# Peptides against a protein of PDB entry 3V4L, part 231

Target 1, 386 residues: chain A of PDB entry 3V4L
Amino acid sequence: GQPLAKDKVALLIGNMSYWEHPKLKAPLVDVYELTNLLRQLDFKVVSLLDLTEYEMCNAVDEFLLLLDKGVYGLLYYAGHGYENFGNSFMVPVDAPNPYRSENCLCVQNILKLMQEKETGLNVFLLDMCRKRNDYDDTIPILDALKVTANIVFGYATCQGAEAFEIQHSGLANGIFMKFLKDRLLEDKKITVLLDEVAEDMGKCHLTKGRQALEIRSSLSEKRALTDPVQGAPCSAEALVRNLQWAKAHELPESMCLKFQCGVHIQLGFAAEFSNVMIIYTSIVHKPPEIIMCDAYVTDFPLDLDIDPKHANKGTPEETGSYLVSKDLPKHCLYTRLSSLQKLKEHLIFTVCLSYQYSGLEDTVEEKQEVNVGKPLIAKLDMHRGL

## One batch from the design tools (peptide; made by RFdiffusion4, then SolubleMPNN)

Design b2_p23_3_s1 (from b2_p23_3, 9 letters changed)
Fold by OpenDDE base, seed 1:
Structure b2_p23_3_s1 (fold): chain B 386 residues (1-386), chain A 23 residues (1-23)
Amino acid sequence: as target 1 above (386 residues)
Amino acid sequence: MTAIDLSDPENRKLYELDLEAEK
């Protein structure tokens, strides 16, 4: 019979906005497109951009809590990275220059922890460079992995090589994701699917002889990403997992705010990623005596590091939101919250209405405080480990 | 990942070949 997954869980991390390293662009598009594809495959997807070392550790710990016997686990990483002695290291955005293993997450350590969960399938998709880091002389002594015969590594590149992106044509995929996305929905054994992606990537003139997909697998069974999920949660742990995932993806409800002047504002929320939310405001009713009015959002929690210069934009694209802009209402003011993983408290902010009456030169302001609780990933108390 | 420099004439030529093959 076709293999069944007890559940399917994916953690996708895209690091772009490095502090001490070259900025990347492809991880934005790659994580977004892969999220949409894996959701079509009935994966519970957590998608995170621009994580620090601490935030990456917590994201992995929360991902491991979602894993259990017979669950399919997929980890995707797009960013900077290196490989020393056959160990793959993912580089956080706050990593120093030069970085070392102590500043990075070892993928083989994550694999060890996944094997302790008795998972049905472990897939690692690593869209990072595999060059040696000469500044890291640490030989990681890893404990012997269990023989689980359910592990697949898809490396975007071969040992000692780079994984590439193209930054010139606006928003583009990395080379690996460009070819992976076209095949990901195919009902094939995951190693066969990745081998076909390797052949497609091998036709790329730009990366030919510089990047090659490498597959490392111990997978003894015909398992696919298309394998159906077992219908009913059969354990208390499965119910907890489903509730935990649902909490991490709960958006605030849209609100209608009424001001004393008689202006009505619609406040809406959209998820771009598990840690990235767009707030949008629109004027839905204006008294005729008010000639001009705008609704601004302000006074965000300090933990979110929101620059007011990037808030309240006339287009989603001006906030850096290029992917969800088609699904957003038009003629709003838009604000992008890109670091929801930093939020320790409730998301409380102010809606400020600025307006002018006909025949008065002075602008009037009214303010309302809004509490939307903990949105998206901020419901996972990723900070409880200290 | 590493960004490919498309200001390099050789990289640009290879990229143009890939764009022609996708049409």
Scores: peptide ipSAE 0.614, ipTM 0.963, DockQ to the pose 0.870
Fold by OpenDDE base, seed 2:
Structure b2_p23_3_s1 (fold): chain B 386 residues (1-386), chain A 23 residues (1-23)
Amino acid sequence: as target 1 above (386 residues)
Amino acid sequence: MTAIDLSDPENRKLYELDLEAEK
């Protein structure tokens, strides 16, 4: 019979805004496109951008809580990385220069923890460099892995090589994701699918002889990303997993604010990623006596580190939101919250309305405080360890 | 990942070849 997944869960991490290292661009597009494809494959996807070491550890811990016997687990990482002694290290955005293993997440440690969950399939897609870090002399002593015969590594590059992106004329995928995305929906054994991606990537002239996809697999069964999820969640653990994932993807409901002057503002929310939300405001009703009115959001929690200069933009693109802009209402003011993982408290902010009456020179201001609770990933208390 | 420098004439030529093959 066709293999069944008990459930399918993916953690996607894209690190691009490094503090002490070269900034990347492809992880934004790669995580977004992969999220949409994996959702079409009935994966529960957590998508996170620009995580610190601490935030990456917590994201992995929360991902491991979603894993159970017969669950398909997929970890994707796009960012800086290195490989020492066959161990792959993902580099957080706050990593020092030079970084060491103590500042990074070891993928083989994550694999060990995934094997303890008795998962049905473990897929690692590592879109990072595999060069040795000569500044790290640490030999990780890893415990022996269990023989689970269900592990697949898709490395964007071969050992000792780089994984590339093209930073030209807008948003582009990394080289690995460029070819992976075209085949990801195919009903094929995951190792066969990745082998076809390797052949397609091998035709790229730019990366020929510089980057090659490497597949490392112990997968003894014909398992595909297209494998159907086993029907209604029969276990308490499956219900908990569904609730945890749903909690991490709950947007605030759109609301209509009514001001004393009779102006009505629509306040809406959109998810770009599990830790990135767009707030948008629009004036939906204005009394004829009001000649001008502007609605803006302010007084965000300090933990979000929101620069007011980047808030209340006339376009989503001016906030740095290029991917979801087509799905957003037009003629709004837009604010991008890119660090929802840092939110310790409820998201409370102020909506300010500035307006002018016909025949009065003075502007009037009204304010309303809005509490939207903990949106998206902020419901997963990723800060429990501080 | 590493960004490819398309200011390099050789990289640019290879990139243009890939763009022609996608058409």
Scores: peptide ipSAE 0.615, ipTM 0.963, DockQ to the pose 0.881
Fold by OpenDDE base, seed 5:
Structure b2_p23_3_s1 (fold): chain B 386 residues (1-386), chain A 23 residues (1-23)
Amino acid sequence: as target 1 above (386 residues)
Amino acid sequence: MTAIDLSDPENRKLYELDLEAEK
């Protein structure tokens, strides 16, 4: 019969805004496009940008809680990385320079924990460099991996090589994701799909002889990312998994705020990623005696580190939101919250209405506090240990 | 990942060849 997945879950991490290392651009586009493709494949996707070591550990731990017998798990990472003694290390955004294994996440440790879950398929897609880090001489003593038959590694590059991006004008994928995205929806065994991606990437003149896709597989069965999810969630475990995923993707409902002057404001919310939300405000009603009015959002929690200079922009693009701008309402003020994983409390902020009456020179202000609870990934309380 | 330097004339020529092959 056709193989069935008990469920499908994916964790996508894109690290770009490194503190002590060169900034990247491709992980933004790569995580976004891969999220949309995996959703079409019925994956439950958590997508996270710019994680610290602690935040990456918690995201992996929460992902491992969603894994169970016969579940398909996919981990994608785009960022800086290295490989020492056959161990792959993902570099968090807060990693020191030079970084060591103690500052990084070992992929083989994650694999060990995934093997304990008896998953139906484990896919690792590692869009990082595989050069040796000469500043780290630590040999991780990895416990013996269990003999498990359903593991696939897609490395964006071969051992000792770099994975590349093109930092030209505009938004561009990394080289690996550029070719992966064109085949990801094909109903093929995952190792056959990745082999075709390797051949397509091998035609790229820019990376020829500098980057080559490496496939490592123990996959003994014909399993594909297109394999259907097994029926209605009949188990208590499947219901818990669906509830955990739903909590991480719950947006605040749109609100209509009414001010004493008779101005009405619509407040809306959009998800760019599981940890990135756009707030937008629009004036939906204005009394004729009010000649000018503007609605600003302010007084955000300090944990979000929101610069007021980047808030209340006339376009989504001015906030750094280039991907979801087409799906947003026009003629709003936009604010991008890019670090929802840092939110310890409820998201409480102020909507400030500034307005002027006809024939009065003085500007009047009215303020209303808004509590939207814990949006998106903030419901998982990733910071409960700090 | 590592950014490719397209200010390098050889990298730029290879990139232009890839853009022509996509047309």
Scores: peptide ipSAE 0.608, ipTM 0.961, DockQ to the pose 0.885
Fold by OpenDDE base, seed 4:
Structure b2_p23_3_s1 (fold): chain B 386 residues (1-386), chain A 23 residues (1-23)
Amino acid sequence: as target 1 above (386 residues)
Amino acid sequence: MTAIDLSDPENRKLYELDLEAEK
C-alpha cells in the first residue's frame, strides 16, 4: 500500500538579521514559499525568522514535542552555517564573531532526538554553507545514531562549499529554494525528488562549479512528502500535537473599537510567519463632523523591540512586509511585529485615534488599550527558561 | 548562505545567461 504518515510536522527557520555576520535576504522568501508549499502537502508548519541561540533551542524542543511514532518530521534551515567533521551547525542571529559549536545548533543532535521519537521520516533541508569553521576546534562527541533507515538530508551545497543567494533584484529565493519549490509538490520518493532538483540546479550557470546539491540518505521505503496523513487523530498524543500546533497558529480575533467621538476602527491581524504578525487598523465609520482621523498603534511591550519609525505605515511594504501584502486589506495603517517569540506576557498595546473636527484647528486624541493575549508562537512560552 | 556579488562582471554575465535560459 501507499505509505501513510501518522502526521506531518515541519519546522522552518530563516536567519537573516545577524548581529555580527553578513545579513541575508533569501531566507525571508524561502521560508515563506516553503511554508505555503508544505501547507498544501498537509504539513503542520511552524515558520520562524531571526532566532537567537536560545530561541532556536526552544523552537527545536517544541518541534520535537510534535514528533511521535510514524510522524513525518521536516526541518528546514536557511542562514549561515558550517560543517566540521561531518557535523552541520546552524548559526543563530546572536552568534559571536567568530562563532563556535557552543554558539550553534548541531543538526546531528536534533536527528538523534528525532530518532528517539520513532518518526516515520526525518527530512533535513539545509540551505547553508558547509565550509569548515577554522575557529572551532571542538570535536563534538555524538552518540551513535540508531539505524532507522528513514533519514534524508538535502544539503543546498556539497561539503566544503557555499550555498548562494542573489541580493540584486529585490525579493529572490536562494539558489536551492529556487529549484526545490518547482518540484516539491511532486508525488515522488523524497530522494528522487531531490535528485531531480540537483539536476535542475546543475543547469544554473551562476552557481555551476560553486554550488551542488548533496543528498545523504538512508531511506529504505518509498516515502514522499505527498504521503497522506493517516485518518482522524485518535490517540491522546495526536490530540495534544494538534492542540499545540493550533495554539501556535491562532491569530487574535479582529476587533471593532468604538471611540467617544463616534469613530469606529477595525483592528485586524495577519500572520506572515509563526513569529511575525501584521497589525492593521482601518476607519470603518467616521461622523461627518470629523474631517480627518487616523488610528495609530503604540505602547507595545518593550520585549518586542518595535521601532516606532517602522510602525503605522500606509503600506505593508514600508513595514518590511512584502510577501503578505496582497492578502491584506487596503487603505489601512500597518505595523509589523517581527519578534513574537520574545513576548513574555500578553500583547497589550494602545490604539490612539487622532482626529480633527470641521472648523477646529486643534487635533483631538482618544486612546484605548487593547489586550489580544498571546498571539501565534507566543502561546508556546518559548522564553520560560530565561 | 553567501550573497553572490553581481557587481562582478563575470557573475553578472552568468546571471544574464540564466535569465535568458528561463525565457
Scores: peptide ipSAE 0.615, ipTM 0.963, DockQ to the pose 0.865

Design b2_p23_3_s2 (from b2_p23_3, 8 letters changed)
Fold by OpenDDE base, seed 1:
Structure b2_p23_3_s2 (fold): chain B 386 residues (1-386), chain A 23 residues (1-23)
Amino acid sequence: as target 1 above (386 residues)
Amino acid sequence: MTPIDLSKPENYELYLKDLEAEK
């Protein structure tokens, strides 16, 4: 019969906004598009942008808690990286220059921990460079891997080579994701699918002789990303997994705020990623005596590092939200919260209504505090242990 | 990942060739 997955779980990490390294752009689009495709494949997807070392460790730990016997685990990483002695290192956004193995996450260590969970399939999609880091001569002493015959690595590039992106004309995929996305929904053995992606990428003139997809597999069974999830969760562990995933994707409910002047504001929320939320405000009722009014959001928790200059924009694009803008209501003010993993407390902020009466020159302000609890990934308390 | 420098003529010509092949 067709193989069944007990469940399907994916962690997608896209690092772009490096502190001490060149900024990337493709991980934004790549993580977003891959999230949508994996959701169509019935994966429970956690999608995270711009993680520190600590945040990446916690995201991996939470991902490992979602893994169990017969679960399909997929880890995707897009960012900076290197390979020393056959060990792949993912570079966090806060990594020093030069970075070392002690500042990075070793993929083979994650694989070891995934094998302890008795997973049905382990897929690693690594959209990073595989050049040696000459500043790190550390050879990780990895314990012997178990023979599980269920491991697939899709490397965006071959050993010693670079994985590329195009930054020329706004939003574009990385070279690997450009070809992967067109095949990902195909009902094929994952190694066959990746081999077809390798042939498609091999036609790219820009990267020909510079980047080549490499497949490393021990997969002895015909397993596909299209394999159906086994029915209703029968175990306590499966229930916990479903609840944990649901918590990480729960948006605040839309709110109608009423001000003393008689203005009514709609406050709405949209998820761009598991750690990125758009807040939008709109005036839904205005008394005729009020000629102008705007609803600003302010006084965010300090842990979110919200620059007021990037808040309350007339378009989603002005916040840096280019992917979900088409699905948002028009004629709002938009604010992008891009670091929800840093939130230690409830998301409390102020809605400030600024308005003007007909025949008065001075603006009037009214304020309301809003508590929306812990949105999205902030419910997982990834900061546990600091 | 590494950004491709399309300001270089050799990379831009290859990029245009890929865009023509996608049409």
Scores: peptide ipSAE 0.593, ipTM 0.959, DockQ to the pose 0.876
Fold by OpenDDE base, seed 3:
Structure b2_p23_3_s2 (fold): chain B 386 residues (1-386), chain A 23 residues (1-23)
Amino acid sequence: as target 1 above (386 residues)
Amino acid sequence: MTPIDLSKPENYELYLKDLEAEK
């Protein structure tokens, strides 16, 4: 019979905004497009941008809580990375220059922990460089991996090589994701799918002789990303897993705020990623005596590092939200919260209505405080160890 | 990942060739 997944869970990490390293662009598009494809494949997807070492560790721990016997686990990483002695290291955004293994996440350690969960399939898609780090002399003593015959690595590049992106003409995928996305929905054994992606990437003139996809697999069964999820969760553990994932994806409910002047605003929320949310405001009712009015959001928690100059924009694109703008309502003011993983408390902010009456020169302001709880990934308390 | 420097003529020519092959 066709293999069944008990569930399908994916963690996608895209690191771009490095503190001490060259900034990347492709991980934004790559994580977004891969999220949408994996959702069509019935994966529970956690998508995270620009994680510190601590935040990456916690994201992996939360991902491992979603794994259980017969669950399909997929880890995607796009960012800086290196390979020493056959061990792959993902570089957090706060990694020092030079970085070392103690500043980075070892993929083989994550694999060990996934094997302890008795997963049905372990897929690693590593869109990072595989050059040796000459500043890291650490020889990791890895414990012997179990023989689970269910492991697939798709490396965006071969050993000792770079994985590339094109920072030209706006938003573009990395080279690996450019070819992967076109095949990801195919009902094929995952190793066959990746082999076809390798052939497609091999036609790219720009990266020919510089980047080549490498597949490392112990997968003895015909497992595909298209494999159906086993029916209704019957176990208490499956219910807990579903609740844990649901917490990381719960948006605040849309609110209708009523001001004393009789103006009504709609406050809405949209997820770009599990740690990135767009807030939007619109005027839904205005008394005729009010000639102009705008509803601004302000007074965000300091942990979110929200610059007021980038808040309350007339378009999603002016906030840096280029991917979800088509799915947002028009004629709003937009604010992008890009660091929801940093939120320790409830998201409390102020909605400020600025308005003018007909025949009065002075602007009037009314304010309402809004508490929306912990949105999206902020519900997982990724900071519980600080 | 590493950004490809398209300011280099040799990379830009290859990039144009890939864009022509996608049409």
Scores: peptide ipSAE 0.596, ipTM 0.960, DockQ to the pose 0.861
Fold by OpenDDE base, seed 4:
Structure b2_p23_3_s2 (fold): chain B 386 residues (1-386), chain A 23 residues (1-23)
Amino acid sequence: as target 1 above (386 residues)
Amino acid sequence: MTPIDLSKPENYELYLKDLEAEK
């Protein structure tokens, strides 16, 4: 019979905004496009951008809580990375220069923990460089992996090589995701699918002889990303997994705020990623005596590191939200919250209405505080160790 | 990932060749 997944769970991490390393661009697009494709494949997807070491560890721990016997686990990483002695290291955004293994997440350690969950399939898609880090002399003594015959590594590049991105034309995929996305929905054994992606990538003139996809697999069964999920969640563990995932993806409900002047504001929320939310405000009713009015959001929690210069923009693109802008309401003010993983408390902020009456030169302000609870990933309390 | 420097003529020519092959 066709293999069945008990469930399908994916963690996607895209690191771009490095503190001490060159900034990347492709991980934004790659994580977004891969999220949409994996959702079409009935994956429960957690998508996270720009994680610190601590935040990456917590994201992996929460991902491992979603894994169980016969569950398909997929980890995608796009960012900086290195490979020492056959161990792959994902570099967090706060990693020092030079970084070492102590500042990074070892993929083989994650694989060990996934094997303890008795997963049905373990897929790693690693869109990072695989050059040796000469500043890291640490030989990780990894415990022996179990023989589970359910492991697939898709490396964007071969050992000792770089994985590339193109920063020229605005939003572009990394080279790996550019070819992977075109085949990801195919009903093929995952190793066959990745082999076809390797052939397609091999036609790219820009990366020919510089980047080549490597497949490392121990996969005894014909498993595909298209494999159907086994029916309704019948186990207590499956229900818990579904609730945990749903909790991490619950947006605040849209609100209608009414001001004393008679202006009504719609406050809306959209998810770009599991840790990135767009807030948008629109004037839905204005008394005729009010000639101009704008609704600004302000007084955000300090933990979110919101620069007021990037808040309350007339377009999503001015906030850095290029991918979801087509799905957002038009004629709003937009604010992008890109660090929801840092939110320890409820998201409380102020909506400030600035308005002018006909025949008065002075602007009037009214303010309302809004509490939207813990949005998206902030519900997982990724800070429980601080 | 590593950004490809398309300011280099040799990389830009290869990039253009890939764009022509996608048409």
Scores: peptide ipSAE 0.589, ipTM 0.959, DockQ to the pose 0.870
Fold by OpenDDE base, seed 5:
Structure b2_p23_3_s2 (fold): chain B 386 residues (1-386), chain A 23 residues (1-23)
Amino acid sequence: as target 1 above (386 residues)
Amino acid sequence: MTPIDLSKPENYELYLKDLEAEK
């Protein structure tokens, strides 16, 4: 019969805004586009941008809790990385310069933990460089991996080589994602799909002889990303996975705020990623005696590190939100919260209405506090233990 | 990942060739 997945879960990490390393651009687009494709494939997707070491460890631990016998697991990483002695290291945004293995996540350690779950398919897509780090002489003594089938590595590049991006004229994919996205929905064995992506990448003149896709596979069965999920969740573990995924994707409901002056504000929320949310405000009713009014959001939790200069913009693009701007309502003020994983408490903030009456020179202000609970990834309490 | 330096003529010529092949 057609192979069935017990469930399908994906963790996508895109690191761009490094503290001590060159900034990247492609991971933004790559994580966003891959999220949309994997959702069409019935994956439960957690998408995270710009994680610290601690945040990456917690994201991986939460992902491993979703894995079980016959579940399909996909880990995608886009960012800086290195390879020492056949061990792949993902570099967090807070990694020092130079970084070492102690500052980074070892993919083979994650694989060991995934093997203990008896997963139906494990896919690692690693969009990072595979050069040796000469500042790290540590030989990770990896415990012997269990002889398990159904593991696939898609490396964006070969051993000792770089994975490239193009930082020219706007937003663009990395070279690997540029070709992967065009084939990802094909009903093919995952190793056949990746081999076709490798042939397509081999036609790119810019990266020819500089980057080549490497496939490592122990996949003994015909497994595809298109394989259907086994019917209604009948196990307690499947219900827990569905509830945990639903919590990580729950947006606050849109609110209508009424001010004493008779102005009504609509407050809305949109997800860009599991840890990135857009807040938008619009005037939905204004009394005729009020000639001008604006609704600003302010007084955010300090843990979110929101610069007021980047809040309350007239366009989503001015906040750095280029990908979801088409799906947002027009004629709002927009604020981008890019670090929801850092939120320890409920998201409480102030809506400030500034307005002017006809025939008065002075502006009047009214304020309302809003509590929206823990939005998106903040419901997973990734900081439990600090 | 590593950004490709398109300020180098040799990289820019290859980039243009890839853009022509996508048409």
Scores: peptide ipSAE 0.585, ipTM 0.958, DockQ to the pose 0.852

